# Peptides against a protein of PDB entry 4M9S: the designs that were tried, part 95

Target 1, 135 residues: chain A of PDB entry 4M9S
Amino acid sequence: SRGLVGVECITPYSYKSLAMALQRCVEVLSDEDRSALAFAVVMPPGVDIPVKLWSCVIPVDICSNEEEQLDDEVADRLKRLSKRGALLSGKRMPVLTFKIDHIIHMFLKHVVDAQTIANGISILEQRLLEIGNNN

## One batch from the design tools (peptide; made by RFdiffusion4, then SolubleMPNN)

Design b1_p24_1_s2 (from b1_p24_1, 10 letters changed)
Fold by OpenDDE base, seed 4:
Structure b1_p24_1_s2 (fold): chain B 135 residues (1-135), chain A 24 residues (1-24)
Amino acid sequence: as target 1 above (135 residues)
Amino acid sequence: SKELEELERESRELFEKMRELLKV
C-alpha cells in the first residue's frame, strides 16, 4: 500500500509556505516515486546513504531476482526525487549515495502514516540482519 | 569482501542512529 494517504496536513512549521511547496512537489510525483519518498522517512536525515541501503526499504517490483537490477531501479527513482526541489540530494563520489535533509525528513514524519513508518523500520531491520548474515 | 564489511559497518551504525531518532 502507498505510504502517503493524504498530502494535506496541518504542519507545526513556522514556515507554512515551505510546507505548502513541499506538498505541491509531492502531489506531482508518480505513485511509485511518491511511495519511494514516503519510505525515505525511515532513513536518518543528513546522512549520505548508499543505494544498497536505500534498496532495503524502497518498494520496487522487478521482473528478476537480480540484485543489481534492484539497485539500478532504486537509484533511478532516487535520482528523480533529487530533481524535485530539495527532496533528496545525490552524490556520485566516492560511491553513489543519497541524502534526505532534516527539513524534508521532518515534513515526511508529519505526512507519512504511522503504519508505513513502522513497516519501513521493520523491513529495514530485517534486511540489515540478512546483510549481516551474508557477510 | 572488504566492500561487504564496510557495508555491514555502515548498516549497523545507520540502524542505531535510526533507532535513536525514531524511538524504536
Scores: peptide ipSAE 0.034, ipTM 0.576, DockQ to the pose 0.019; fails the geometry check
Fold by OpenDDE base, seed 3:
Structure b1_p24_1_s2 (fold): chain B 135 residues (1-135), chain A 24 residues (1-24)
Amino acid sequence: as target 1 above (135 residues)
Amino acid sequence: SKELEELERESRELFEKMRELLKV
């Protein structure tokens, strides 16, 4: 799915209607996919982000020591999100990346609580340190 | 508002650090 970059709300009503549509899309997600979407708020909007960086903030229930397995699971979740209401946009070449649009990001900022955002940042910081120690 | 702005700043800073570290 392609992103919605460039889409603007011209009236408050337009924004409300879009928010309602997005809310309906969120409601039909699994708990896991909805959680992944919530943590997408930590990422900068409009930027193609490699799966490895997404894996730093997306919670995975699988206990695995293999980083590639974690990345694959994260990629699957992000792919599902990209196919539902254009919540994300994915690119496969040259590297698999996902992008959150500005309008979706704005929506998430409205509906995701500050504590969840703070937790996402904390997790990102921890994973960054781990990556740094392994390089 | 102010809390969200601070969180956004922190997120941006971390992202840039990650970008440099991973050479992405």
Scores: peptide ipSAE 0.097, ipTM 0.678, DockQ to the pose 0.032
Fold by OpenDDE base, seed 1:
Order: sequence, then structure tokens, then C-alpha cells
Structure b1_p24_1_s2 (fold): chain B 135 residues (1-135), chain A 24 residues (1-24)
Amino acid sequence: as target 1 above (135 residues)
Amino acid sequence: SKELEELERESRELFEKMRELLKV
């Protein structure tokens, strides 16, 4: 009922098994989806985050600079991630949001390199400042 | 706008949470 939210790794064996399963899930992703997942590590786990905020950190290189198209592309990537191994949890109402589970987030912290994390934080900070300046 | 102000508030709060979580 709760999917991965109810998963608790209380033994080294369980943790290792889960890590192996998650690693396999990540390996079969496209480069674009894997990149999106990597930057999800910047988000706080267990929080329903609107697509607008996801778009601040998810790299997109194909769509136009139009904000609506950017959000749509980001949403599509996040939707794919939510369908594969429950890497994310999507919610349509009241607002389209996505949430990263604590277990997935913990996994990502171990496999995503520090430079990528730092870049993600920097990008997010910059985009948030831009949003603030436009207000 | 009120919507932008709310978004900014939420974004700042989330950003601080992110920083705290990733703080070494």
C-alpha cells in the first residue's frame, strides 16, 4: 500500500539487497532519466515538491526556453521515474508534485558524486534567486 | 504576485532544508 515508503532496512543484508536492486533500476534508465534522478538527490526526501521547483534542478536540453514546455518536459521525466521501480512518487492533486522517498534518497547520496550534488545546489540557488528577482 | 510570493517562500524553505540535509 505504501510502496517503498514502508520499507525499512534494519539489517546489512536487507540494505545490500535493496542497494543492488536500486542499482539495477538505475542502470537500465536512459541517460536523460538517470541524470534527472541524480539531481533528485538535491531535494529533501519525503516532501511533495511541485514541478516548478523540480524544473530548477532537472537538466533539460531539448525543449524550448518556454516555461510551460520546460515544466512539461521535466514532468515527463519525473513521471517515467515514478513508473520505474517507484523511484519517485507522483501526485496530481491538488498540484502536480513529485516526492523522493527516504530510502531512494539515501541510496542516491551514496552513488551520486559530490560534484554533481554541489552543482545541483548551485543551480537551484541561482534559479531561486532569479525567481525572487522576478517577483 | 501573491502566487510568486508563496512560491518564493516555499522555495526558500525547501532550499534551507536541502542545505541542511546535504551539509557535511
Scores: peptide ipSAE 0.033, ipTM 0.568, DockQ to the pose 0.021
Fold by OpenDDE base, seed 5:
Structure b1_p24_1_s2 (fold): chain B 135 residues (1-135), chain A 24 residues (1-24)
Amino acid sequence: as target 1 above (135 residues)
Amino acid sequence: SKELEELERESRELFEKMRELLKV
């Protein structure tokens, strides 16, 4: 896994046309799936990221604080996103991971407001502190 | 924008820290 890459991808579509298509896909999502997609902007594009790491930034309201339930709920959301216009790409083996493409990431960083991005960063930072204290 | 660039930097740094902490 690596950090963010400042490389843009070549696409057969204009940015505007692609953005309009993606916006239509976003509009039909449930509120919870749309929220998950928004916070995906915090992750580096082009990197296969384990579900456990996704769970550090995806806001989930679950009945219990059990880690297994959290990961399962996050995984379900990410799976739905992967089936919706390939907003994400998932791999089941050897470990369940999801990846955001550079094009999708570029779309998100321009449509997700700065406050939401900042909130995602803050959430990630909080989880890192918690993990660090437990290690 | 400068704001977006700063947010990108922060997210990248935090991700690397997270990766390191969760490393086996």
Scores: peptide ipSAE 0.089, ipTM 0.669, DockQ to the pose 0.035

Design b1_p24_1_s4 (from b1_p24_1, 10 letters changed)
Fold by OpenDDE base, seed 2:
Structure b1_p24_1_s4 (fold): chain B 135 residues (1-135), chain A 24 residues (1-24)
Amino acid sequence: as target 1 above (135 residues)
Amino acid sequence: EKELEELLKESEELKKKMRELLKV
């Protein structure tokens, strides 16, 4: 699967039971949702992040150039991930946000491909600079 | 290609920037 190592990951978990459970959960995801989850590795854990910022790193291939449709597609992926146990936590108010937990983030740091991390950094950095310049 | 450790370090710096942005 793109973005995630298919072998048993080396984790700091004492009994590796949690890591194994998370790995199994990741394996049943679609390629698209798995890719989205992989990019969460470059997001700050424990922070409620608006969908707009998630869209700065999650690649979406849509025919429309409308930003709202882009955000909707990203939101759909994140919603699916939030329904898969503790992978993500969604919050609707005051704005739609998603949060990655520290323990899930730690897991991702050990299993996500270096190339995916590099791509995520590159994409996110560019978008954040653009946002910062507009503020 | 950058090594994983360097990438994770760069990611942490980027996370700091994002946290600062979200505080505004």
Scores: peptide ipSAE 0.504, ipTM 0.901, DockQ to the pose 0.033
Fold by OpenDDE base, seed 5:
Structure b1_p24_1_s4 (fold): chain B 135 residues (1-135), chain A 24 residues (1-24)
Amino acid sequence: as target 1 above (135 residues)
Amino acid sequence: EKELEELLKESEELKKKMRELLKV
C-alpha cells in the first residue's frame, strides 16, 4: 500500500547504511504494518505515546469503529513493529505505550510519501482537537 | 498539494502540540 513503497530513499550520507537496512526491513512488512509505520512520521520521536493516540492516525479498515476494537487492532500492529527490532519500542506499564526513536523518525521523514504525511497531519490535527475538547 | 518541506514543518508544529498534551 501507499506510504513507503516506490519512494526513493533520500537520506543523509552518514545514515546511508542504516537507511538501507531499515528499507529492507520495511519491504517485508505487511501492507497494514507498513502503513502504520509510515504514519509514525507525524508522531514526536522519543516520546512514549499511548495506544489511544496512535489510533488517532493509524487507519483501520477491518474491525468495527468501536474504540476498544480499534485500539486493540492498532496495538497489535504496533506490537508487531516493535518485534522487528528497531522500528518501535513498546512499554506495557503503567499503560501500553509505543515510542519511535529519533533515528527511525529521521528515516521516515525521507522515505514516507508526501500524501501520507499530509493525511497524517490532517487526521491527527482533527483528533487532537476532539481530545482536547473532551478533557 | 503541499511540498514535502512545508508538510514537515507543519508536522513539527503538531508534534509540539502533542508534547504539550502529553505533558512531556
Scores: peptide ipSAE 0.512, ipTM 0.905, DockQ to the pose 0.034
Fold by OpenDDE base, seed 1:
Structure b1_p24_1_s4 (fold): chain B 135 residues (1-135), chain A 24 residues (1-24)
Amino acid sequence: as target 1 above (135 residues)
Amino acid sequence: EKELEELLKESEELKKKMRELLKV
């Protein structure tokens, strides 16, 4: 699917087994969940990020454009990803956040296509400006 | 289109902004 290349991940030898395992996990994801994971490549690793910020980059094309519904849909996708081993780590308190690990982030940098990265950058930059201007 | 390496650099700048926003 678009966003993740079908070729073998180019990683250091020490991470080859992990990369293969991660690829298997990614392959069984739905297109929507896989897309959400791909856009995590533009998120800072090791940081608990609120769903609001995740929703700035994760595309939602199946539900209403109401902010609350968008956040709920994004949260559902991230929750599913968090149940796939080490893909994401979720926290419910004090607010719902998700974190991408450095190792997973490194994997994504090698397998996510340039166009997806470019799109994520463009979208995130615009949304961050909006947040900055309104707060 | 921008090269992957350039895009990764740009993304790092955005990550910095996000870290600042989150006070990390």
Scores: peptide ipSAE 0.552, ipTM 0.916, DockQ to the pose 0.033
Fold by OpenDDE base, seed 4:
Structure b1_p24_1_s4 (fold): chain B 135 residues (1-135), chain A 24 residues (1-24)
Amino acid sequence: as target 1 above (135 residues)
Amino acid sequence: EKELEELLKESEELKKKMRELLKV
């Protein structure tokens, strides 16, 4: 399904203004949070994605290899992003999920570097295969 | 090294797989 946010940007001026606002939001993020946001470019927009699946693309460098701890760290990053400029929409119940809107996703497609996209694809593909085989 | 357009297309295929996984 397509969300209403994708319909709100109906004029070139609105798009430009939104892009400027989003760029400002990105500039003030920590390196870790900015990286997490960048990898959202490979996620399907308009879909409530469980943290487990977000953890398939967002790298975590400082915690143990235990999935529970990895998910917690990823969740913390996504929570911070959800509190800034409506970059993500979080939902706690029944399962903790985060969603990227179409307009934000479109912005990311224009600003995220190709290497990050390539890395995200590589990581996500491997993890999705594992989940799919176990599902 | 892949071009941006190609990468975005590959990403769409993965997004499709994820949508199927989530049944949406």
Scores: peptide ipSAE 0.534, ipTM 0.910, DockQ to the pose 0.035

Design b1_p24_2_s2 (from b1_p24_2, 10 letters changed)
Fold by OpenDDE base, seed 2:
Structure b1_p24_2_s2 (fold): chain B 135 residues (1-135), chain A 24 residues (1-24)
Amino acid sequence: as target 1 above (135 residues)
Amino acid sequence: DEVEEALKRTQELLKKALEKAFKA
């Protein structure tokens, strides 16, 4: 199942034209990139998040023994999303981070499947706790 | 908003993780 509904839906989004544009943008994404975008909803908007933390929730099917490979794949997906303009904003210095805009986040809250959101939150919390315990 | 509330619950954990990440 897809985290994002590819079918046109009515949302309480304040800007209809923007919502339509975003919907079209989502529709043309690859399945992998669309999935990554869906899980971006679990991140707080307007916050620069390091790739390492993004990797906690961005699903990657690649089996790798190297953590860096996982982060690289996640980074590539996020980079592609950032090239779509408003979807994400990347910052390379001093550490590679990505942030989701408040407007995009609001959009995602209404178009991403509720179960996907719930699952993503749970996974994020679990991963963060694990990281914290390993400090 | 249930989603918003759930997201807020993760904020504290994320804050700690962010602090660590930027210090590393």
Scores: peptide ipSAE 0.308, ipTM 0.847, DockQ to the pose 0.033; fails the geometry check
Fold by OpenDDE base, seed 5:
Structure b1_p24_2_s2 (fold): chain B 135 residues (1-135), chain A 24 residues (1-24)
Amino acid sequence: as target 1 above (135 residues)
Amino acid sequence: DEVEEALKRTQELLKKALEKAFKA
Protein backbone atom coordinates (compact mmCIF):
# COMPACT_ATOMS: atom_id res chain seq x y z
CA SER B 1 0.00 0.00 0.00
CA ARG B 2 1.08 3.56 -0.69
CA GLY B 3 0.43 6.76 1.20
CA LEU B 4 -1.17 7.58 4.54
CA VAL B 5 -4.68 8.03 5.87
CA GLY B 6 -5.63 11.64 5.33
CA VAL B 7 -6.16 14.03 8.23
CA GLU B 8 -7.41 17.57 8.62
CA CYS B 9 -5.37 20.35 10.18
CA ILE B 10 -6.72 23.24 12.23
CA THR B 11 -4.93 26.55 12.64
CA PRO B 12 -4.37 27.95 16.14
CA TYR B 13 -4.27 31.45 14.64
CA SER B 14 -0.94 32.12 16.33
CA TYR B 15 0.10 34.26 13.39
CA LYS B 16 -3.14 36.04 12.66
CA SER B 17 -2.24 37.74 9.40
CA LEU B 18 -0.64 34.66 7.90
CA ALA B 19 -3.26 32.28 9.24
CA MET B 20 -6.16 34.34 7.97
CA ALA B 21 -4.56 34.81 4.59
CA LEU B 22 -3.97 31.09 4.19
CA GLN B 23 -7.18 29.91 5.84
CA ARG B 24 -9.33 31.00 2.92
CA CYS B 25 -7.15 29.05 0.53
CA VAL B 26 -7.28 25.97 2.76
CA GLU B 27 -11.04 26.15 3.17
CA VAL B 28 -11.74 25.98 -0.55
CA LEU B 29 -9.56 22.90 -1.03
CA SER B 30 -11.11 19.49 -1.48
CA ASP B 31 -10.70 17.04 1.37
CA GLU B 32 -8.09 15.16 -0.64
CA ASP B 33 -6.06 18.25 -1.44
CA ARG B 34 -6.30 19.46 2.15
CA SER B 35 -4.93 16.13 3.35
CA ALA B 36 -2.10 16.36 0.85
CA LEU B 37 -1.27 19.82 2.15
CA ALA B 38 -1.19 18.55 5.73
CA PHE B 39 1.31 15.83 4.93
CA ALA B 40 3.50 18.24 3.00
CA VAL B 41 4.82 19.25 6.42
CA VAL B 42 6.99 16.14 6.56
CA MET B 43 9.12 17.38 3.66
CA PRO B 44 12.01 19.74 4.30
CA PRO B 45 11.23 23.27 3.18
CA GLY B 46 13.06 24.85 0.28
CA VAL B 47 13.96 21.53 -1.32
CA ASP B 48 12.81 20.41 -4.76
CA ILE B 49 11.21 17.02 -4.19
CA PRO B 50 10.31 14.72 -7.10
CA VAL B 51 6.79 13.31 -7.30
CA LYS B 52 8.05 9.80 -6.61
CA LEU B 53 9.11 10.84 -3.12
CA TRP B 54 5.99 12.93 -2.53
CA SER B 55 3.97 9.79 -3.22
CA CYS B 56 5.58 8.20 -0.15
CA VAL B 57 3.64 10.48 2.19
CA ILE B 58 0.72 11.95 0.23
CA PRO B 59 -2.42 9.96 1.01
CA VAL B 60 -3.95 8.54 -2.15
CA ASP B 61 -7.27 6.73 -2.07
CA ILE B 62 -7.18 4.67 -5.25
CA CYS B 63 -7.60 0.95 -5.84
CA SER B 64 -4.64 0.48 -8.16
CA ASN B 65 -1.12 0.11 -6.82
CA GLU B 66 0.48 0.86 -10.17
CA GLU B 67 3.24 3.37 -9.65
CA GLU B 68 2.38 5.35 -12.76
CA GLN B 69 -1.21 5.88 -11.69
CA LEU B 70 -0.25 6.73 -8.13
CA ASP B 71 2.38 9.23 -9.19
CA ASP B 72 -0.01 10.88 -11.63
CA GLU B 73 -2.66 11.28 -8.96
CA VAL B 74 -0.17 12.70 -6.49
CA ALA B 75 1.18 15.06 -9.14
CA ASP B 76 -2.32 16.32 -9.89
CA ARG B 77 -2.93 17.09 -6.23
CA LEU B 78 0.37 18.87 -5.87
CA LYS B 79 -0.29 20.85 -9.04
CA ARG B 80 -3.61 22.05 -7.63
CA LEU B 81 -1.88 23.09 -4.42
CA SER B 82 0.74 25.00 -6.37
CA LYS B 83 -2.02 26.96 -8.11
CA ARG B 84 -3.62 28.06 -4.84
CA GLY B 85 -1.75 30.79 -3.00
CA ALA B 86 1.61 29.26 -3.86
CA LEU B 87 1.11 26.58 -1.21
CA LEU B 88 3.70 24.67 -3.21
CA SER B 89 6.10 25.62 -5.96
CA GLY B 90 6.10 23.34 -8.98
CA LYS B 91 8.98 22.92 -11.39
CA ARG B 92 8.60 20.92 -14.59
CA MET B 93 12.11 21.10 -15.96
CA PRO B 94 14.50 19.44 -15.91
CA VAL B 95 12.60 17.09 -13.55
CA LEU B 96 9.05 17.45 -12.26
CA THR B 97 9.39 18.50 -8.63
CA PHE B 98 7.45 20.34 -5.96
CA LYS B 99 8.82 22.45 -3.13
CA ILE B 100 7.22 23.68 0.06
CA ASP B 101 8.03 27.25 1.04
CA HIS B 102 9.61 27.96 4.42
CA ILE B 103 6.71 30.19 5.45
CA ILE B 104 4.10 27.60 4.53
CA HIS B 105 6.12 24.89 6.23
CA MET B 106 6.34 26.93 9.41
CA PHE B 107 2.60 27.43 9.31
CA LEU B 108 1.93 23.71 8.84
CA LYS B 109 4.26 22.77 11.70
CA HIS B 110 1.88 24.55 14.06
CA VAL B 111 -1.47 23.62 12.54
CA VAL B 112 -0.97 19.92 11.73
CA ASP B 113 -1.42 17.44 14.57
CA ALA B 114 1.91 16.50 16.15
CA GLN B 115 1.20 12.78 16.02
CA THR B 116 0.29 13.04 12.35
CA ILE B 117 3.60 14.75 11.67
CA ALA B 118 5.49 12.09 13.60
CA ASN B 119 3.72 9.29 11.78
CA GLY B 120 4.33 10.90 8.42
CA ILE B 121 8.03 11.22 9.13
CA SER B 122 8.19 7.61 10.24
CA ILE B 123 6.53 6.45 7.04
CA LEU B 124 8.88 8.60 4.99
CA GLU B 125 11.87 7.00 6.70
CA GLN B 126 10.53 3.54 6.03
CA ARG B 127 9.84 4.25 2.38
CA LEU B 128 13.24 5.83 1.87
CA LEU B 129 14.93 2.79 3.37
CA GLU B 130 12.94 0.50 1.11
CA ILE B 131 13.88 2.53 -1.94
CA GLY B 132 17.51 2.48 -0.89
CA ASN B 133 17.52 -1.27 -0.37
CA ASN B 134 15.84 -1.99 -3.69
CA ASN B 135 18.05 0.32 -5.77
CA ASP A 1 11.61 20.85 18.30
CA GLU A 2 10.59 17.27 17.68
CA VAL A 3 9.77 17.86 14.03
CA GLU A 4 13.10 19.49 13.32
CA GLU A 5 14.97 16.71 15.08
CA ALA A 6 13.11 14.04 13.17
CA LEU A 7 13.68 15.81 9.88
CA LYS A 8 17.38 16.05 10.65
CA ARG A 9 17.57 12.29 11.10
CA THR A 10 16.04 11.71 7.68
CA GLN A 11 18.22 14.16 5.76
CA GLU A 12 20.84 11.67 4.69
CA LEU A 13 18.31 9.12 3.51
CA LEU A 14 16.41 11.82 1.67
CA LYS A 15 19.55 13.14 0.04
CA LYS A 16 20.43 9.72 -1.31
CA ALA A 17 16.91 9.16 -2.57
CA LEU A 18 16.85 12.56 -4.23
CA GLU A 19 20.12 11.94 -5.98
CA LYS A 20 18.82 8.70 -7.42
CA ALA A 21 15.50 10.24 -8.39
CA PHE A 22 17.05 13.16 -10.22
CA LYS A 23 19.32 10.84 -12.17
CA ALA A 24 16.41 8.74 -13.37
Scores: peptide ipSAE 0.308, ipTM 0.849, DockQ to the pose 0.033
Fold by OpenDDE base, seed 4:
Structure b1_p24_2_s2 (fold): chain B 135 residues (1-135), chain A 24 residues (1-24)
Amino acid sequence: as target 1 above (135 residues)
Amino acid sequence: DEVEEALKRTQELLKKALEKAFKA
């Protein structure tokens, strides 16, 4: 199975037309932002997910290993993605969260490399278990 | 607090989602 299965949505755009538009958006992203978007495929669509949980799967290689700093860097990337059309939607209150739409998620399921999806799932699962054990 | 509650809800949801998607 390739990631989480989303619900089909009715859209004013044909899948082909939307996919082409999304592809153009993806092509102009930086490598870091494109990687972040790719890993968003492992998140369930339509769910407001706190940045802390996004940080479980979004790769960060430059900033400190301190959790707060990691979250800030991840948040910045997700904010940039949210400004690229309908890639993500952000919510600041009560907690900073980001959500991937079903349509975008479906797009990613078809275009993201299978190995990337598998790696993301494995990483997310492991990190979620760790968080659970530390609560 | 509100942050912890949101985190717990999402964590549980993600765990369930992963189990459903990849243990089937």
Scores: peptide ipSAE 0.170, ipTM 0.724, DockQ to the pose 0.025
Fold by OpenDDE base, seed 1:
Structure b1_p24_2_s2 (fold): chain B 135 residues (1-135), chain A 24 residues (1-24)
Amino acid sequence: as target 1 above (135 residues)
Amino acid sequence: DEVEEALKRTQELLKKALEKAFKA
């Protein structure tokens, strides 16, 4: 499976209280990390998702065509996000997974561009079907 | 293996989640 390439997102919206604090955290991210976070909105909150599935929707600009390297790059981005205000939660054992919390997910649903969300969902659905057919 | 099993379970969850959260 191949992830999205060359897509960047910006979160121009401001909210009060917790949402405002989260927005500040998002604004200081690099463009690539912010884009990764934006596309994380297509994942269900509170679920530990394997890196392979994250790679279906996380944009990667420069990476080898090898699937293993794609997963590594995605994992690195997700790891950085997990270190920035706990935007994500990672688990290494027994399988490397990442999870988006309900609060973060709810925030993203309101600040990420609707077209970006729609595109991400469409691609994820397609990739999931392909994975299912190959297994 | 463990990875394949996790992937399969996740796939099922994601399908259900997408229907409920984004299409309903």
Scores: peptide ipSAE 0.179, ipTM 0.734, DockQ to the pose 0.024

Design b1_p24_2_s3 (from b1_p24_2, 13 letters changed)
Fold by OpenDDE base, seed 2:
Structure b1_p24_2_s3 (fold): chain B 135 residues (1-135), chain A 24 residues (1-24)
Amino acid sequence: as target 1 above (135 residues)
Amino acid sequence: SEVEEALARTRALLAAATAAALAK
């Protein structure tokens, strides 16, 4: 299995912020989109990452465990985040990818719960190994 | 594939980041 299918995670944020504007942006997000943004911190900044890999850590509660449905839902969330200004940068070609900005990444490192970050990294590494072994 | 290449890069970056964190 890939990703956090069937899990809805609400990530708490601390008061710490590098940008008040970003903090305000986070506050108006839906719980689902805010959670997705929080877990973006586990990705290396400045790297175009395919949606398939994002789906390893973005928590999605879907009725089916089908990989395609998971990717579609994750993509929708990431697309919404990319439209909020500078949270993420999306590319459609040659494949759909998203990239976390360096500044945003630094912001998230300070506001996302430390345990959430640790867990997200662990989950990502585990899923990456699984994908690598099950190609 | 591009996905496989991204996977390799991401894995390498995460491994390095984890190692750095544990070294502190």
Scores: peptide ipSAE 0.207, ipTM 0.753, DockQ to the pose 0.025
Fold by OpenDDE base, seed 4:
Structure b1_p24_2_s3 (fold): chain B 135 residues (1-135), chain A 24 residues (1-24)
Amino acid sequence: as target 1 above (135 residues)
Amino acid sequence: SEVEEALARTRALLAAATAAALAK
């Protein structure tokens, strides 16, 4: 499976202290990392998801379409997100996984535009079906 | 595999999320 290509998302939102703090974290991200964070909303919160599944929805534009390179690029983005404001939680062993917590997920659900969420879910569903059929 | 297990866990949740998105 390949990630989304050429998709970006802008998510301005401010009201309460937590939202403001998270908004500041979002504002200092690169465009690529911000897009990755936006599409993280389509993942179920509190679930350890392997990088392979993240690559289904994380926007990546790399020179090569090789699956290994795609996963590496996705992993790098998710690692950066895990180190910045604990936007994600990473687990390296036994399998490299990332998890979005309920609080961050709730924030994203309110600031990411509904169409982006819907599209991301649709793409994820399609990719999941493809993975299921190939197993 | 670990990936297959994760896939199984997300399927039901994905269906629910899709339904919720369509309800908006």
Scores: peptide ipSAE 0.198, ipTM 0.743, DockQ to the pose 0.027
Fold by OpenDDE base, seed 3:
Structure b1_p24_2_s3 (fold): chain B 135 residues (1-135), chain A 24 residues (1-24)
Amino acid sequence: as target 1 above (135 residues)
Amino acid sequence: SEVEEALARTRALLAAATAAALAK
């Protein structure tokens, strides 16, 4: 069994130090943005996800129930997260998408409450099925 | 882990939905 010789990328940053830095970034977020970040854990890392699909899991309570307004509010939250410590990476063209980094995702899997993760997954699955059935 | 298994179940649905959204 030839073990895949993984190229050890020597990073000058220890995992522990990075986790501490990320924790500090999370602590200064608003409650709304922190909640949005928590639900980002349900997305696969390294994949550009359209805002419409992000809106399936990001909680929005203030804006109207109109889909267009919901997507705009979700986009605004994700944009704010993308401007803080590369928590997310945004891409405007051809479609507005956001991507969670592998390192950030790994961090969130360990710090986000297990029930929150479970709820997010359940909500995402339900809404994706609804989208698939209605289109 | 339970979390990883749950996340894996949504991957296929997300991939399909993402492909559909990007094709529009």
Scores: peptide ipSAE 0.308, ipTM 0.837, DockQ to the pose 0.036
Fold by OpenDDE base, seed 1:
Structure b1_p24_2_s3 (fold): chain B 135 residues (1-135), chain A 24 residues (1-24)
Amino acid sequence: as target 1 above (135 residues)
Amino acid sequence: SEVEEALARTRALLAAATAAALAK
């Protein structure tokens, strides 16, 4: 998938300027972190989501498939994104969670490849159902 | 709209999964 695609959004000036700033932030990310950010679009904005659930959609190519190691790798990526200003917000207590804000989510909806979004939603639903059945 | 509807479908599952994860 193409992940994030550079798109000029026809929106109010304030949004356009913000989009340009965000695009700059995206461009300096590693491929892995940029991919993680792209898949953040499948999460509802304004919700604190545990890392375990983020791991359902954040792609990890070169690492162990063990859940603990996967969660750690995902957490590291999300932490890096969180340190890049407003991309994500993290909370450590009571459980490590990350949240995407409404503005960033709106941005991603316009710049993330539509097929990536669709695939991400599909895989999220599948994995959530699996988690629910295993509990 | 398709994206919005698809996102809405996952919300309930996410809420349940989140609650379960936080309860552990």
Scores: peptide ipSAE 0.315, ipTM 0.840, DockQ to the pose 0.033

Design b1_p24_2_s4 (from b1_p24_2, 13 letters changed)
Fold by OpenDDE base, seed 1:
Structure b1_p24_2_s4 (fold): chain B 135 residues (1-135), chain A 24 residues (1-24)
Amino acid sequence: as target 1 above (135 residues)
Amino acid sequence: DEVEEALARTRALLAAATAAALAR
């Protein structure tokens, strides 16, 4: 699936300018970081989400299936995104969390492929149910 | 909005999972 699609934004100039700036930020990302950003659309905006829950949707190709390594790799990706144009906001205490802002979420909602969004939501829901059943 | 509706379905699960993660 193509994580991001070209979208013509029909919005006020301020939004269009922001969209252009965000698009530029997205273009300089690695393919992996861009994919991570695309899947951030499945998270509710304005909510501090623990890294463990981000790992439910962020695609990671790791040699080990250890949860610690998965969480570390996901955290590294999210940290890189947080350093680029406030794509995400990180919080270290009390637990390492990341949050997507409403404006970024709105941008992603329009530029991320609809099938990617649908798949990401489905995967998130499934994995959250699995976590809930294993507790 | 289909996306918003789908996101709304996961909110409760996310809240519960977040609370559980913070309790560890």
Scores: peptide ipSAE 0.349, ipTM 0.859, DockQ to the pose 0.033
Fold by OpenDDE base, seed 3:
Structure b1_p24_2_s4 (fold): chain B 135 residues (1-135), chain A 24 residues (1-24)
Amino acid sequence: as target 1 above (135 residues)
Amino acid sequence: DEVEEALARTRALLAAATAAALAR
């Protein structure tokens, strides 16, 4: 029996309804969680990214410069996003990671300000180079 | 698209950093 993997063609109608649903989910977020979601656009979709790398782009204002506290606060924001409309998918084992889905990423590419995206990419590149040089 | 080109530039760096982080 040849299993026809029915490619469910996402109709333009499904896309419009999904965008409306996502917009409603974004509107009820806190300002901090909405900011974190905006910066998620700089991550490649469908890839499990460790929290340490998310911390390179997620803006957190912490009174303490302890790296451990930064990662914990970032993880908490990403966990909240994962609970709301499956905006992210989290995995705890073997390492705590989060993934953005292709659909959510496509939505963010169109609704996040272009300057915010550009700044997020620049920050990510800089931080990754710093991590690479310190290892 | 300028955004797509910018995102493509970071992919290799992210892949390397992700691999390094997961190997620890």
Scores: peptide ipSAE 0.351, ipTM 0.858, DockQ to the pose 0.036
Fold by OpenDDE base, seed 5:
Structure b1_p24_2_s4 (fold): chain B 135 residues (1-135), chain A 24 residues (1-24)
Amino acid sequence: as target 1 above (135 residues)
Amino acid sequence: DEVEEALARTRALLAAATAAALAR
């Protein structure tokens, strides 16, 4: 299981209209989708990231270790997030990618726990090195 | 910012991995 415990997002900026709107949007997500959104903070904003790379950090509890199933489940979560306003933007061509906006990323940087961010970055670095060594 | 510094360390690896993924 790659399941990281879902993170509750608390922001000191909850008094800001934008932060309040985003917080409300986050609150109506499922625990799984909210967890996926939290880990989107480890991605650079404004960059179209392939699903395979998202799968390095998005926590998915799948019974199979098959990469194809992991990518599909991650893609489904990211697709759901992309339907929730401006949380993510998806592109289907030439490769299925998702992008986090700068505003959403800034929000997440302040509401996601610092240790969670640090752990997510460490996991991403490790997985990217593994991918690079296996190619 | 500690987060930005940490993100900066992954940027090069992510760029390379992205390029490789898009080339498939």
Scores: peptide ipSAE 0.349, ipTM 0.861, DockQ to the pose 0.033
Fold by OpenDDE base, seed 4:
Structure b1_p24_2_s4 (fold): chain B 135 residues (1-135), chain A 24 residues (1-24)
Amino acid sequence: as target 1 above (135 residues)
Amino acid sequence: DEVEEALARTRALLAAATAAALAR
């Protein structure tokens, strides 16, 4: 299924060390990677989540609607985020998964629009239910 | 399958997150 439409991360955080470091990391992202990071807030922190489930909420604007291509594009975005320090932690085996850490998740909860978070969670739950019913 | 296992692991946490979002 198609991801959400992209959302920009806006941070109100002033000069406190960790928040500034994270803000700087977010500012140097591409628009697509920044949007992917924003929607990572809907995932539970500290849980290894397979790419298939990430694809339920990560916005994909350019790819075809083929599920495999969507998962590949999502995986590429998440891989880029995982290379930028502690934003995400990736595992390749046994299944390609990504995890958001508690600190990053807490940051995102304050810088991502509250309505976007709420909508993203609702869409995730809906899509998870659809996946569960189709299996 | 592995997706169902992941769903099972996250289901309770997702429900809690939804409830928290709705409480705002």
Scores: peptide ipSAE 0.216, ipTM 0.757, DockQ to the pose 0.026

